Peptides against a protein of PDB entry 3ESW. Designs and how they scored, part 46

Target 1, 322 residues: chain A of PDB entry 3ESW
Amino acid sequence: NNIDFDSIAKMLLIKYKDFILSKFKKAAPVENIRFQNLVHTNQFAQGVLGQSQHLCTVYDNPSWHSIVLETLDLDLIYKNVDKEFAKDGHAEGENIYTDYLVKELLRYFKQDFFKWCNKPDCNHCGQNTSENMTPLGSQGPNGEESKFNCGTVEIYKCNRCGNITRFPRYNDPIKLLETRKGRCGEWCNLFTLILKSFGLDVRYVWNREDHVWCEYFSNFLNRWVHVDSCEQSFDQPYIYSINWNKKMSYCIAFGKDGVVDVSKRYILQNELPRDQIKEEDLKFLCQFITKRLRYSLNDDEIYQLACRDEQEQIELIRGKTQ

## One batch from the design tools (peptide; aimed at target 1 A9 L12)

Design b2_p21_6_s3 (made by RFdiffusion4, then SolubleMPNN; from b2_p21_6, 12 letters changed)
Fold by OpenDDE base, seed 2:
Structure b2_p21_6_s3 (fold): chain B 322 residues (1-322), chain A 21 residues (1-21)
Amino acid sequence: as target 1 above (322 residues)
Amino acid sequence: SESIELREKIKELEEKAKEQE
């Protein structure tokens, strides 16, 4: 009796799809209660929720994408991408073009577009005067700075002229297109928007130990790829734990379609205690937020995303970049 | 997860189906 393996596979696929879809249905009352209790009782959970409410959706703004594309030197970017793709990319297929694009965007952003600002230049003395700047502390934004989602302003005094220079920490990425300077926060914020403006699937990765970076989903590699604009780094998740010898506890990725604990990708050594939340509660929290983000998606979209999520979880467990 | 096991089993069945063609 030839077992009709194809028929069995099809039946199992249907059941599997239904099972997956059942997990993304509206949260049961008990799950809502658990979520509310967790967010009200655990500060870390509240922080993750708060970040998700911003980071998962803020970059999905078509008007911002247009402004970004109008601001960047697209001719230069595509010229460079085409040049690199013409060397090696044709052998790997069209999907690799996006990887070349992201690599060029990393180059362009760091070398041609944005500036690292440890200390601002003196507004009075001009360029290359940051060495003369003494930090006086931080204060709230003024009326002008407040227009651009500024939470804090760092205050510096020039040792040469005695004038005060303000370094507003803008969270408005459109304002960052004008200012063209910042630290890891501003870099990651604007670069996340830039990647999104090219229609890429992008996540914002928050590390509890004061660093932030991106991931983008490579269709060529069929996985999430580490991207750090500050470092001009592509697919180097090890740089923090190994190269920097950084100690880390949590890395949480925030995207339009989900919130994922990606700590296993980046925390390869020097792991700090994960004492802010129970592992089960963190897993529940990320899944619950992810469900909410997917409530408007159709069954096929939910299924495809769930398949991608499972592949990522396998990757994170096995440590094998396929 | 039960889901991963199901997917792996489906893949195995699909491969066996191809071997019978």
Scores: peptide ipSAE 0.033, ipTM 0.656, DockQ to the pose 0.788
OpenDDE base, seeds 1, 3, 4, 5: peptide ipSAE 0.022, 0.027, 0.026, 0.023; ipTM 0.530, 0.556, 0.569, 0.578; seed 1 fails the geometry check

Design b2_p21_6_s4 (made by RFdiffusion4, then SolubleMPNN; from b2_p21_6, 10 letters changed)
Fold by OpenDDE base, seed 1:
Structure b2_p21_6_s4 (fold): chain B 322 residues (1-322), chain A 21 residues (1-21)
Amino acid sequence: as target 1 above (322 residues)
Amino acid sequence: DELIELRELIEELQKLAEEQR
C-alpha cells in the first residue's frame, strides 16, 4: 500500500494554514477586554502600546524615503557595496548584496554622515569645544524647535565665553538629516529611516535600560539580524550582555508587521528582574498588537509572516540559527 | 509546540513524497 505521502502532506498543510489564519482573525470580545484592562492597569503595557502606535508606522513614509535618498551619497555607498560584493558575493547569490548594503550603510553613517553628541560644541567658540560645556539642565522647546517634534532641550553654558548653547533632542528624523548629531535615540531613529528608505524590512528595538538599536531581516541569512548604528555592528547581538556586561530586563522590537519580545536574543547573562508585566500578559500584548497591524493583509501575507514569526520564535527558544 | 511539531511533520512528509517520485 503505497502511502500517498504527497496527498497527506497537502491535507496537513491546508489544516496548518487554516489554523494559522484562525489566530489572525478579528479579536474575540474577551481578548479586547483583556487588552483594554492590561493597557489601563499596567504602565509597561501602556508604554509598549504607545511606542507601537508611533514606531510601527512612522518610518513607512514615501516622502521621507525620497528625502533620505536625495541626502545620502548614493554613489559612494553603491561603489563601496559593489566593491565588497565583487570580492566574495558572486559565490553566495544575489541576496547577500543586501547584507553588504547594510554593512556599508553602517560604515557610511558612523564614519561619514552622523556624529555622536555627548555635549554640543559652543555656538560661539566653534568646533571641538564640547569639553568647555557645562550642563545647566533641560527645558521645553522654543517655537522653532517645536516644529521638529522636540520634547526636551538640553541647556549648556560655555566655561570659556559664558554663552548658552541649546541642544534640542529632536524626534523628527528629517531634522536629524540636517543636524547630523545626537545620542543613541537620534542615531537609531534616523538610521531606522535610512534602512527603510532602501526598501528593507527593519524593526526598531527598544531596551528598557536606556539603549536602542535596529534589526534588519536578511533574505540571505533568512533571519532577523542585529544592527547597531552607534557601534557599526552587524549580527552581534551579544555585544550588550557580553562585551558591555550590561544588565537588561526587556528588549522589544517594533516593526510595521508586528511587535516582538526579542529579549532572548540580547539578554544572554546578567538578566534583571522581569517584574514590569507578567510574561503571559507581555506575550498576549505583543501578539494582540501584531494582529492589529496585520488586519489589512491578505491570507497569503498573513501566512508568510506567521511562518517567519514561527522561525524567529524557534530561534529565540532553541538558540539555533536555522 | 504543537504547531512546530505539525510543521516538522509536514516537511518530513513532503521530503518522503519527493523521495517516492
Scores: peptide ipSAE 0.036, ipTM 0.718, DockQ to the pose 0.685
OpenDDE base, seeds 2, 3, 4, 5: peptide ipSAE 0.033, 0.038, 0.035, 0.036; ipTM 0.684, 0.736, 0.711, 0.716; seed 3 fails the geometry check

Design b2_p21_7 (made by RFdiffusion4)
Pose (drawn by RFdiffusion4):
Structure b2_p21_7 (pose): chain A 322 residues (1-322), chain P 21 residues (1-21); non-standard residues A184 YCM
Amino acid sequence: as target 1 above (322 residues)
Amino acid sequence: SDEEIENLKELIEFAEEKAED
């Protein structure tokens, strides 16, 4: 009995596909209650649910993608990307071009395109002039800035001239293309959209302890890659936990294809208690949403995606890539 | 179901490893 593994191996891969295609089916009402309910037991759940709604479908918008592309200096971007491909892009330029592009976009965005804003400059006094602004709080948007999905307008008084500069906080990333300034919040909103506009596979990563950033899929490294625009950073998920020494509890990724707990990629010391939701319930929550996010996908799509997800679980469950 | 999928995957990896040997 030379036991045939190749036979048994090829078989199974077949059986597995059925198990997978079954998993991403229906929404049998049994687990539906578990969902509609959990979203009332727990607010960390409603939190994730709400954000999935604001953040997964939103950046897939051709009208926007095109405006961003019109607006960005593609000649400049692609020139530099090409210049860096010139100084040899790995023996296997095997979709490595895509990585060089993301890196250059980070540079352009930071060095060139968008600017940070703690307190705003005075609108009437010069440009370099923020530290003579004392804030008078926040309030609702006026008529004009109401158009751009704004909730809060921080207002400031200039002690040198008396005028009041205002700093609306927008969510319409197309508006940010114009204003070209802000904090992680909008830096990240616009940068996610920018990444999506090159048709890249992109995600919005949310840290409960007030920071947001991106994840991009590198076909070259065939895994998700951490991208933080504010820090012009490429593959440095440790940056928060170690370099900054920031204490963190949870990290959640959002995208068109799903919602995934990516904590393990980032919270690699200074771990805070994860005391917000039964870990079992969180796994369920993401799975149900990811599943819901895929009813209209076909079998080949449902499967290829589920494998990427699995590849990711092993990466996170373990301590490394591959 | 998730456990069955995990066990089946481990069995596939095992079978492929022995096939290579």

Design b2_p21_7_s1 (made by RFdiffusion4, then SolubleMPNN; from b2_p21_7, 9 letters changed)
Fold by OpenDDE base, seed 3:
Structure b2_p21_7_s1 (fold): chain B 322 residues (1-322), chain A 21 residues (1-21)
Amino acid sequence: as target 1 above (322 residues)
Amino acid sequence: MDEEIRKLKEKIKEAIEKAKE
């Protein structure tokens, strides 16, 4: 009896699909109770939920995408992408083109568009005067600054002229298109929006130890790829643990289709205690939020995303970027 | 369906290789 392995495989896939889809049905009352209890009793869980409510949806704004695309030098960007793509002998239409686009966007953003701001320039003395600035502390936004989702304003005094300069920490990425300066928060915020504006699958990665970056889903590599706009880094998840020798406890990725603990991708050494939440509760929390984010999707979309999730989990367990 | 089968086979193969390490 020639075992038709293909027929068996097809049957198994159908059963597997049905099983996966069953997991994404509406949450049972018991799951809702567990979720509510967790977010009411655990501060870390509250933080993850709060971040998910913002970061998972805020960048899915077509009006913002249009503003971004109108602001960037698209001619320069695509010229450079086409040049590098052609140089490496790739044919038009290959999925690898998007990787070249992301690499160029990293270059363009860091080299041509945005500026790192450790200290602001003096508003009175002009450009390249940041060396003369002394921090005085932080305060709340004024009436104008508050229009652009500003929670904190850093205050500096010029040692040369004695004037006060304000450095508002804007969370409105559209305002950042105007200011074109900031630290890791502003860089990651605007760069996440930029990548989204090109129609890419992007996640915002929050690290508890005061850093943030992106992940891009490469259709060519068929995986999530580390992207750090501050470092002009593509597919170098090791830079924090190895190159910086950074100690870390949690890395959480926030995207429109899910929330994922990606700590295993980035925490390769010098792991800090993970004592903010039980591992089982964090896993449950991320899965629960992810399930909610997918409630409006059809069965095929749910299944495709679930397959992607499984591939990522396998990758994270192996500790090797394939 | 063929692409899904291919992907499943690849995953199984990878899992087997990892279990041998």
Scores: peptide ipSAE 0.011, ipTM 0.377, DockQ to the pose 0.079
OpenDDE base, seeds 1, 2, 4, 5: peptide ipSAE 0.010, 0.008, 0.000, 0.010; ipTM 0.408, 0.364, 0.320, 0.410

Design b2_p21_7_s2 (made by RFdiffusion4, then SolubleMPNN; from b2_p21_7, 8 letters changed)
Fold by OpenDDE base, seed 1:
Structure b2_p21_7_s2 (fold): chain B 322 residues (1-322), chain A 21 residues (1-21)
Amino acid sequence: as target 1 above (322 residues)
Amino acid sequence: MDEEIEELKKKIEEAIKKAEE
C-alpha cells in the first residue's frame, strides 16, 4: 500500500491551517470576561489597551501618507537609496531595497529633516539661544495648541531677554512636519508615520522606562528589525541594554496587525522587575488585542500573520535576533 | 498552544520530507 505521503502532507497542512484559524475565532465569553477584568483591575493592562487603541490604527491614514510624501525630499531620498543599492550589484534581490530605504530615511530624518529639542530657542532672541532657557514647568495647551493634539506645553524663560517661550508637546504628526523638532516621542511618532507612508510594515515600540522606537518588518531579513530614528540605528536592538546599560522592564510593540511583548529582543541585561502584571496575563492581553485587530482579515491573511507571529516567537525565545 | 503548533510543524515537515524522498 503506497502511502500517499503527498496526500498526508496536504491533509496535515489543512489541519494545521484550521488549527491556526481556530485561534483567531471570536473570543469566547470566558476570554472576554478575563479581558474585561484584567483591564479594569490592572493599570498596566489598561495602559497597554489605551495605547493599542491609538498606536495600532492612527498611522493607517492615507491622507497623512500623502502629506508626508509631499513634504519629504523624495528625489534626494531615492537618489541615495539607489546609490547604496547599486553597490551590492543587486545580488541579494529587490527585497533588500527596502532595507536601504529605511537606512536612508533614518539618515535623512536625523541629518536633514528633524531636530532634537532639549530646550527650545528663545522666540525673541532667535536661533541657538536654547542655552539661555530656564524651564518654568508645564501647563495645558492654549486654544491654538489644542488643535494639534497637544496634551502638555513646556514653559521656558529666557535668561537674556526675560521673555517666555512655549514648547508644545504635539502628538499630531502632521504638525510635527511643520515644527520639525522634538524629543524621543515626537521623533518616533513622526518617523513611524514616515515609514508607514512608504507602505512598510511598522510597529511602534513603547518602553516603560521612557524611550520609544520603531520596528520594521524586513522582507529581505524575514524578521522584525529594530529602528531608532533618534539614534539613526538599524538592526541594533542591543544598544539600550548593552551600549547605554539601560535598565528596562517592558518593551511592547504596537502595530496594525497586533500587539507583541518584544522585551526579550531588547532587554539583554539589567532587567528590572516585571511586577506590573503577571506574565500569563500580559501574554493573554497581547494575544487578545491582536485577535481583535485581525477580526476583519480573511483566513489567508490571518494564516500568514500567524505564521509570522510564530517565527517571531521562536526568534525571541532563541535569542537569535542577530 | 505554541508547543502544539511546533509539534504540528514538525509532523508536516517530516511528512513533506518523506513525500520528497
Scores: peptide ipSAE 0.020, ipTM 0.447, DockQ to the pose 0.693
OpenDDE base, seeds 2, 3, 4, 5: peptide ipSAE 0.010, 0.008, 0.007, 0.007; ipTM 0.398, 0.384, 0.356, 0.379

Design b2_p21_7_s3 (made by RFdiffusion4, then SolubleMPNN; from b2_p21_7, 10 letters changed)
Fold by OpenDDE base, seed 2:
Structure b2_p21_7_s3 (fold): chain B 322 residues (1-322), chain A 21 residues (1-21)
Amino acid sequence: as target 1 above (322 residues)
Amino acid sequence: MDKEIEELKKKIEEAIKKALE
């Protein structure tokens, strides 16, 4: 009795697909109740939800993508990408080329485009005067600053001239294309938009312990790749836990297609207590938000994303980047 | 029995791989 393995395999694949798709159907009333209760009773959950409402969608703006591409020196970027791609003897492979593009964007952004700003230069004294600046605190935005999604303005006094310099913490990434300065928040915000503007699949990673970075889905590597614009870092998820010896509790990735706890990728040692939410509730929350983000997708898209999610989960458990 | 199971798994995996191509 020759077992028709092909028939069995096909049947299993169909059943498996149906099973996966069933998980992404509209939430049952009980799940909605659980979700509502969770976000109303748990501050961390509410925070994750709030972030997802912004970070999962804000960068999917075609108008912004156009502005970014018009602002960057694309000729320089592609020249450098082509040069590095050629050096490595790669004649073919769009997927590989994209990794080179991201690496060049990291270089370009840090070296040529954006500036780290611990303290602003004095508006009166000019360039390279940040050393003379004393922080006075923070205040709300003025009428002009408020136009660019500014929640906080850091105030500095120049020790030399006595004038006040304002450092608005803009959340509008288009404004950041003009100002071209900031800290990890501004860096990650704008760089996330930049990567998205090239049509890349990108997530914003929020770390509870005051850092943020990106992940890019490499088609060549077939996985999510750590990308930190501040560090010009590509595929170095260990830099925080190992190199910085940073203590961390949560790393949450926010993308257009999902919210994922990626803590296992980055928290390799010095793990802080994960006491903000029950693990089961966090898992539920991320899954619930992810389902909502995928409600408009077709069955094939849902299935492909679910397969990707499963691969990522396996990777995170194994601790091996393929 | 374990060997037979492994052989069956291999055949199923091969069939799945082929079906996904």
Scores: peptide ipSAE 0.015, ipTM 0.428, DockQ to the pose 0.153
OpenDDE base, seeds 1, 3, 4, 5: peptide ipSAE 0.011, 0.008, 0.014, 0.008; ipTM 0.415, 0.369, 0.398, 0.386

Design b2_p21_7_s4 (made by RFdiffusion4, then SolubleMPNN; from b2_p21_7, 11 letters changed)
Fold by OpenDDE base, seed 5:
Structure b2_p21_7_s4 (fold): chain B 322 residues (1-322), chain A 21 residues (1-21)
Amino acid sequence: as target 1 above (322 residues)
Amino acid sequence: MDKEIKELKKKIEEAIKKAKE
């Protein structure tokens, strides 16, 4: 009985594909009930859902992409990318070019384009006067600031001239192209949009312990890559746990195609209690939201993304980042 | 994605060329 192993392999692949596709069908009534109950009863779940409703889709705006590309010094960026790409030769294939692009965008953003703002400069005294600024607290946006999705405004008084300077915490990334300053939130927000404007697959990573960063899907490395614009960091997921000795509980990645718990990539030591939700419920929540985000995709797209998901899960279990 | 990035790069290069014109 010459078992046609090739025929069996083909049949197994077909069955596997069908099985994977079956998981992304419309949610069963029981799953909808579980989801609604979870979001209604668990505050952390409600927070994840709320973030997903914004972060998964907000950056997929073609008009914003055009504005970004018109604002950046593309000549400088591509000159630098081409220079670095030429050093390695074309031997590594065309996919490595995108990694060089992301690395240059990190450099350009931090060195040439955006500024870290611990305290604002005094509006009256001018540049390099932040040392003279005393925080008075925070308030709601005024009528002008409210136009740019501003949730809070930090208020500072200048010790030298006595004038008040406002530091609006804008969430509109187009406004950030103008202001070109902020903290981790503004940095990550605008940088996520910048990466998206180059047609890249990008996720926004939220850490419960007050930090945010990006992930980029590298076709060259065939995996999600840590990207932190604040740190000009590429593929260094260990920097928080090891270099900063940061204690963390949850890292959740938000992208157009899914929501993923990526805590295992970043929490290498000093893990805080994961007591906000049951692990099974968090897994269910992320899968459920991911399923909803993929409802409009065709079978081939769903299958390709599911293969990526599986590879990522294997990576996260094995702890084999770098 | 690679095709989209290549197409985007071409569009950007063309736009830059036109802007210098």
Scores: peptide ipSAE 0.014, ipTM 0.424, DockQ to the pose 0.013
OpenDDE base, seeds 1, 2, 3, 4: peptide ipSAE 0.010, 0.009, 0.007, 0.009; ipTM 0.418, 0.437, 0.395, 0.346; seed 3 fails the geometry check

Design b2_p21_8 (made by RFdiffusion4)
Pose (drawn by RFdiffusion4):
Structure b2_p21_8 (pose): chain A 322 residues (1-322), chain P 21 residues (1-21); non-standard residues A184 YCM
Amino acid sequence: as target 1 above (322 residues)
Amino acid sequence: EEEEELKEKVEELEEKIEELE
């Protein structure tokens, strides 16, 4: 009995596909309650649910993608990307070009395109002039800035001239293309959209302890890559936990294809207690949403995606890539 | 060598199917 593994191996891959295609089916009402309910047992759940709604579908918008592309200096971007491909892009330029592009976009965005804003500059006094602004709090948007999905307008008084500069906080990333300034918040909103506009596979990563950033899928490294625009950073998920020494509890990724707990990629010391939601319930929560996010996908898509997800679980469950 | 690699693939696939059940 030379036991035939190749036979048994080829068989199973077949059986596995059925198990997978079954998993991403229906929404049998049994687990539906578990969902509709969990979202009332727990707010960390309503939190994730709410954000999934604001953040997964939103950046897939051709109208926007095109405006961003019009607006960005593609000649400059692609020239530099090409210049860096010139100084040899790996023996296997095997979709490595895509990585060089993301890196250059980070540079352009930071060195060139968008600017940070703690207190704003005085609107009437010069440009370099923020530290003579004392804040008078926050309030609602006026009529004009209400158009751009704004909730809070921080207002400031200039002690040197008396005028009041205001700093609306927008969510319309197209508005940010104009204002070209802000904090992680909008830096990240616009940068996610920018990445999506090159048709890249992109995600919004949310840290409960007040920071947001991106994840981009590198076909060259065939895994998700951490991208943080504020820090012009490429593949440095440790940056928060170690370099900054920031204490963190949870990290959640959002995208068109799904919602995934990516904590393990980032919270690699200074771990805070994860005391917000039964870990079993969180796994369920993401799975149900990811499943819901895929009813309209076909079998080949449902499967290829589920494998990528699995590849990621092993990466996170374990301590490394591959 | 080839046979051992095929055996490892069968074990991995069985584990995956069990996890899904």

Design b2_p21_8_s1 (made by RFdiffusion4, then SolubleMPNN; from b2_p21_8, 12 letters changed)
Fold by OpenDDE base, seed 4:
Structure b2_p21_8_s1 (fold): chain B 322 residues (1-322), chain A 21 residues (1-21)
Amino acid sequence: as target 1 above (322 residues)
Amino acid sequence: SRKKELEKIAKELLEKIKKLE
């Protein structure tokens, strides 16, 4: 009896797809209860949920994408991408082009577009006067600043002229296209939007220990790639733990299609106690939020994303980017 | 052989299933 191996393979693939899809079905009542109890009783879980409600969807704004693309020097960007792409002998149409684009966007953003702001320049004295600025503290936004999702304004006094300079911490990334300055929060916020504006699959990574960065899904590398706009860094997840010797406990990635604990990618040494939530509860939480984010997707989309998730989980367990 | 390929796929699937459990 010629075993129709093709038929068996197809049946196995169908059963596997069905199995995967079954995991993304509507949450059982027990899971909803567990979720509600978790977010009401665990502050860290509540924080992750709150962040997911914003970070997973805020960047999926076509109007913002248009504004970004109109604001950036696309001619310069693509000129540089094409130059570096051609230099390395790649043919047009290769998936690797997107990696070159992200690398150029990192360069462009850090070198040409955005500025790091430890302290603002004095509004009266002009450029390169930040050295003369003394922090006075922080206050709430004024009426104008409040229009741009500003939660905090840092106040500085100029030691030279005595004038007060305000440094609003804007959370509106469109306002950041105008101000073109900030710290890791502003950098990551706007850069996440920039990457999204090019149609890229991007996650916002929150680290509990006061840093934030991006991940980009490289179709060429077929994995999530570390991207830090502040550092002009591409595929260097080790920089925090190894190069900075930073101690970290949690790194959580927020994207339109899911929330993922990516701590294993970035916390390579100097791990701080993960005592904010039980590991099982964090895993449950991320999976639950991910299921909700995928609720409107079709079976094929769910399956493709699940395959991607599996690959990522294997990567995170093995500690090796394959 | 096509059999070995299918056995490989089946093993990979089984391993994936086991890791997801």
Scores: peptide ipSAE 0.018, ipTM 0.464, DockQ to the pose 0.475
OpenDDE base, seeds 1, 2, 3, 5: peptide ipSAE 0.017, 0.017, 0.016, 0.014; ipTM 0.486, 0.465, 0.438, 0.418; seed 3 fails the geometry check

Design b2_p21_8_s2 (made by RFdiffusion4, then SolubleMPNN; from b2_p21_8, 9 letters changed)
Fold by OpenDDE base, seed 2:
Structure b2_p21_8_s2 (fold): chain B 322 residues (1-322), chain A 21 residues (1-21)
Amino acid sequence: as target 1 above (322 residues)
Amino acid sequence: SRENELKKIAEELLKKIEELK
């Protein structure tokens, strides 16, 4: 009996697809109860939920994408991408070209566009006066600063002229296109928007130990790639735990299509206690939020994303960047 | 492709079933 392996494979694929899709159907009442209880009883879970409500959707703004593209020197960027692409002997390949684009965006952003701000320059004394600035603390935003989603303003006094300089910590990435300065938060915020503006799949990675970075999905590499705008770093997830010897407990990635614990990608050594939530509850939380983010997607989109998620989980377990 | 993987799995499973018969 010639077993029709093709027919069996097709049937298995259908059943498997249906099984996967069944996992992304509307949450059962019991799951909703578990979710509500978790968010109400666990502060870390509440924090992850709160971040997801912002970070998963805020960058999916077409008007912002247009403003970004109008603000960047696209001619310079593409000229440099084309130049580097040509050097490597690549004649064609949209997928690999995107990797070169991200690398150039990292270069452009750090070297030509944005500035690191440990301390602001004195508004009165002018450029290169940050050395004269003494922190006085932080306060709430004024009426003007409040227009740009400012949560806090750092206050500095100039030791030379005695004037006060305000360093508002803007969360509005469009305002950051104007200010062109900040710390890891501002860098990652604006750079996430920049990557999104080029139509890339991007995640915002939050580390509990006061750092943030991006991931983008490389179609060429067929995986999520570490991207840190502050470091001009591409595909170097080890830099924090190994190069910086940073101790870390949690790295959570926030994207439009899901929330993922990516700690295993970045926490290679010096792991801090993961005591903020039970591992099972964190897994449940991320899955639950991910399901909610995918409720409007069709079955094919859900299936493709689920396949990508499975591949990522395999990668994270194996520790092998393929 | 996922299809090819499932085909291989199906082939392996069927082979195992035949070996158990």
Scores: peptide ipSAE 0.020, ipTM 0.462, DockQ to the pose 0.140
OpenDDE base, seeds 1, 3, 4, 5: peptide ipSAE 0.019, 0.015, 0.019, 0.011; ipTM 0.477, 0.477, 0.470, 0.477; seed 4 fails the geometry check

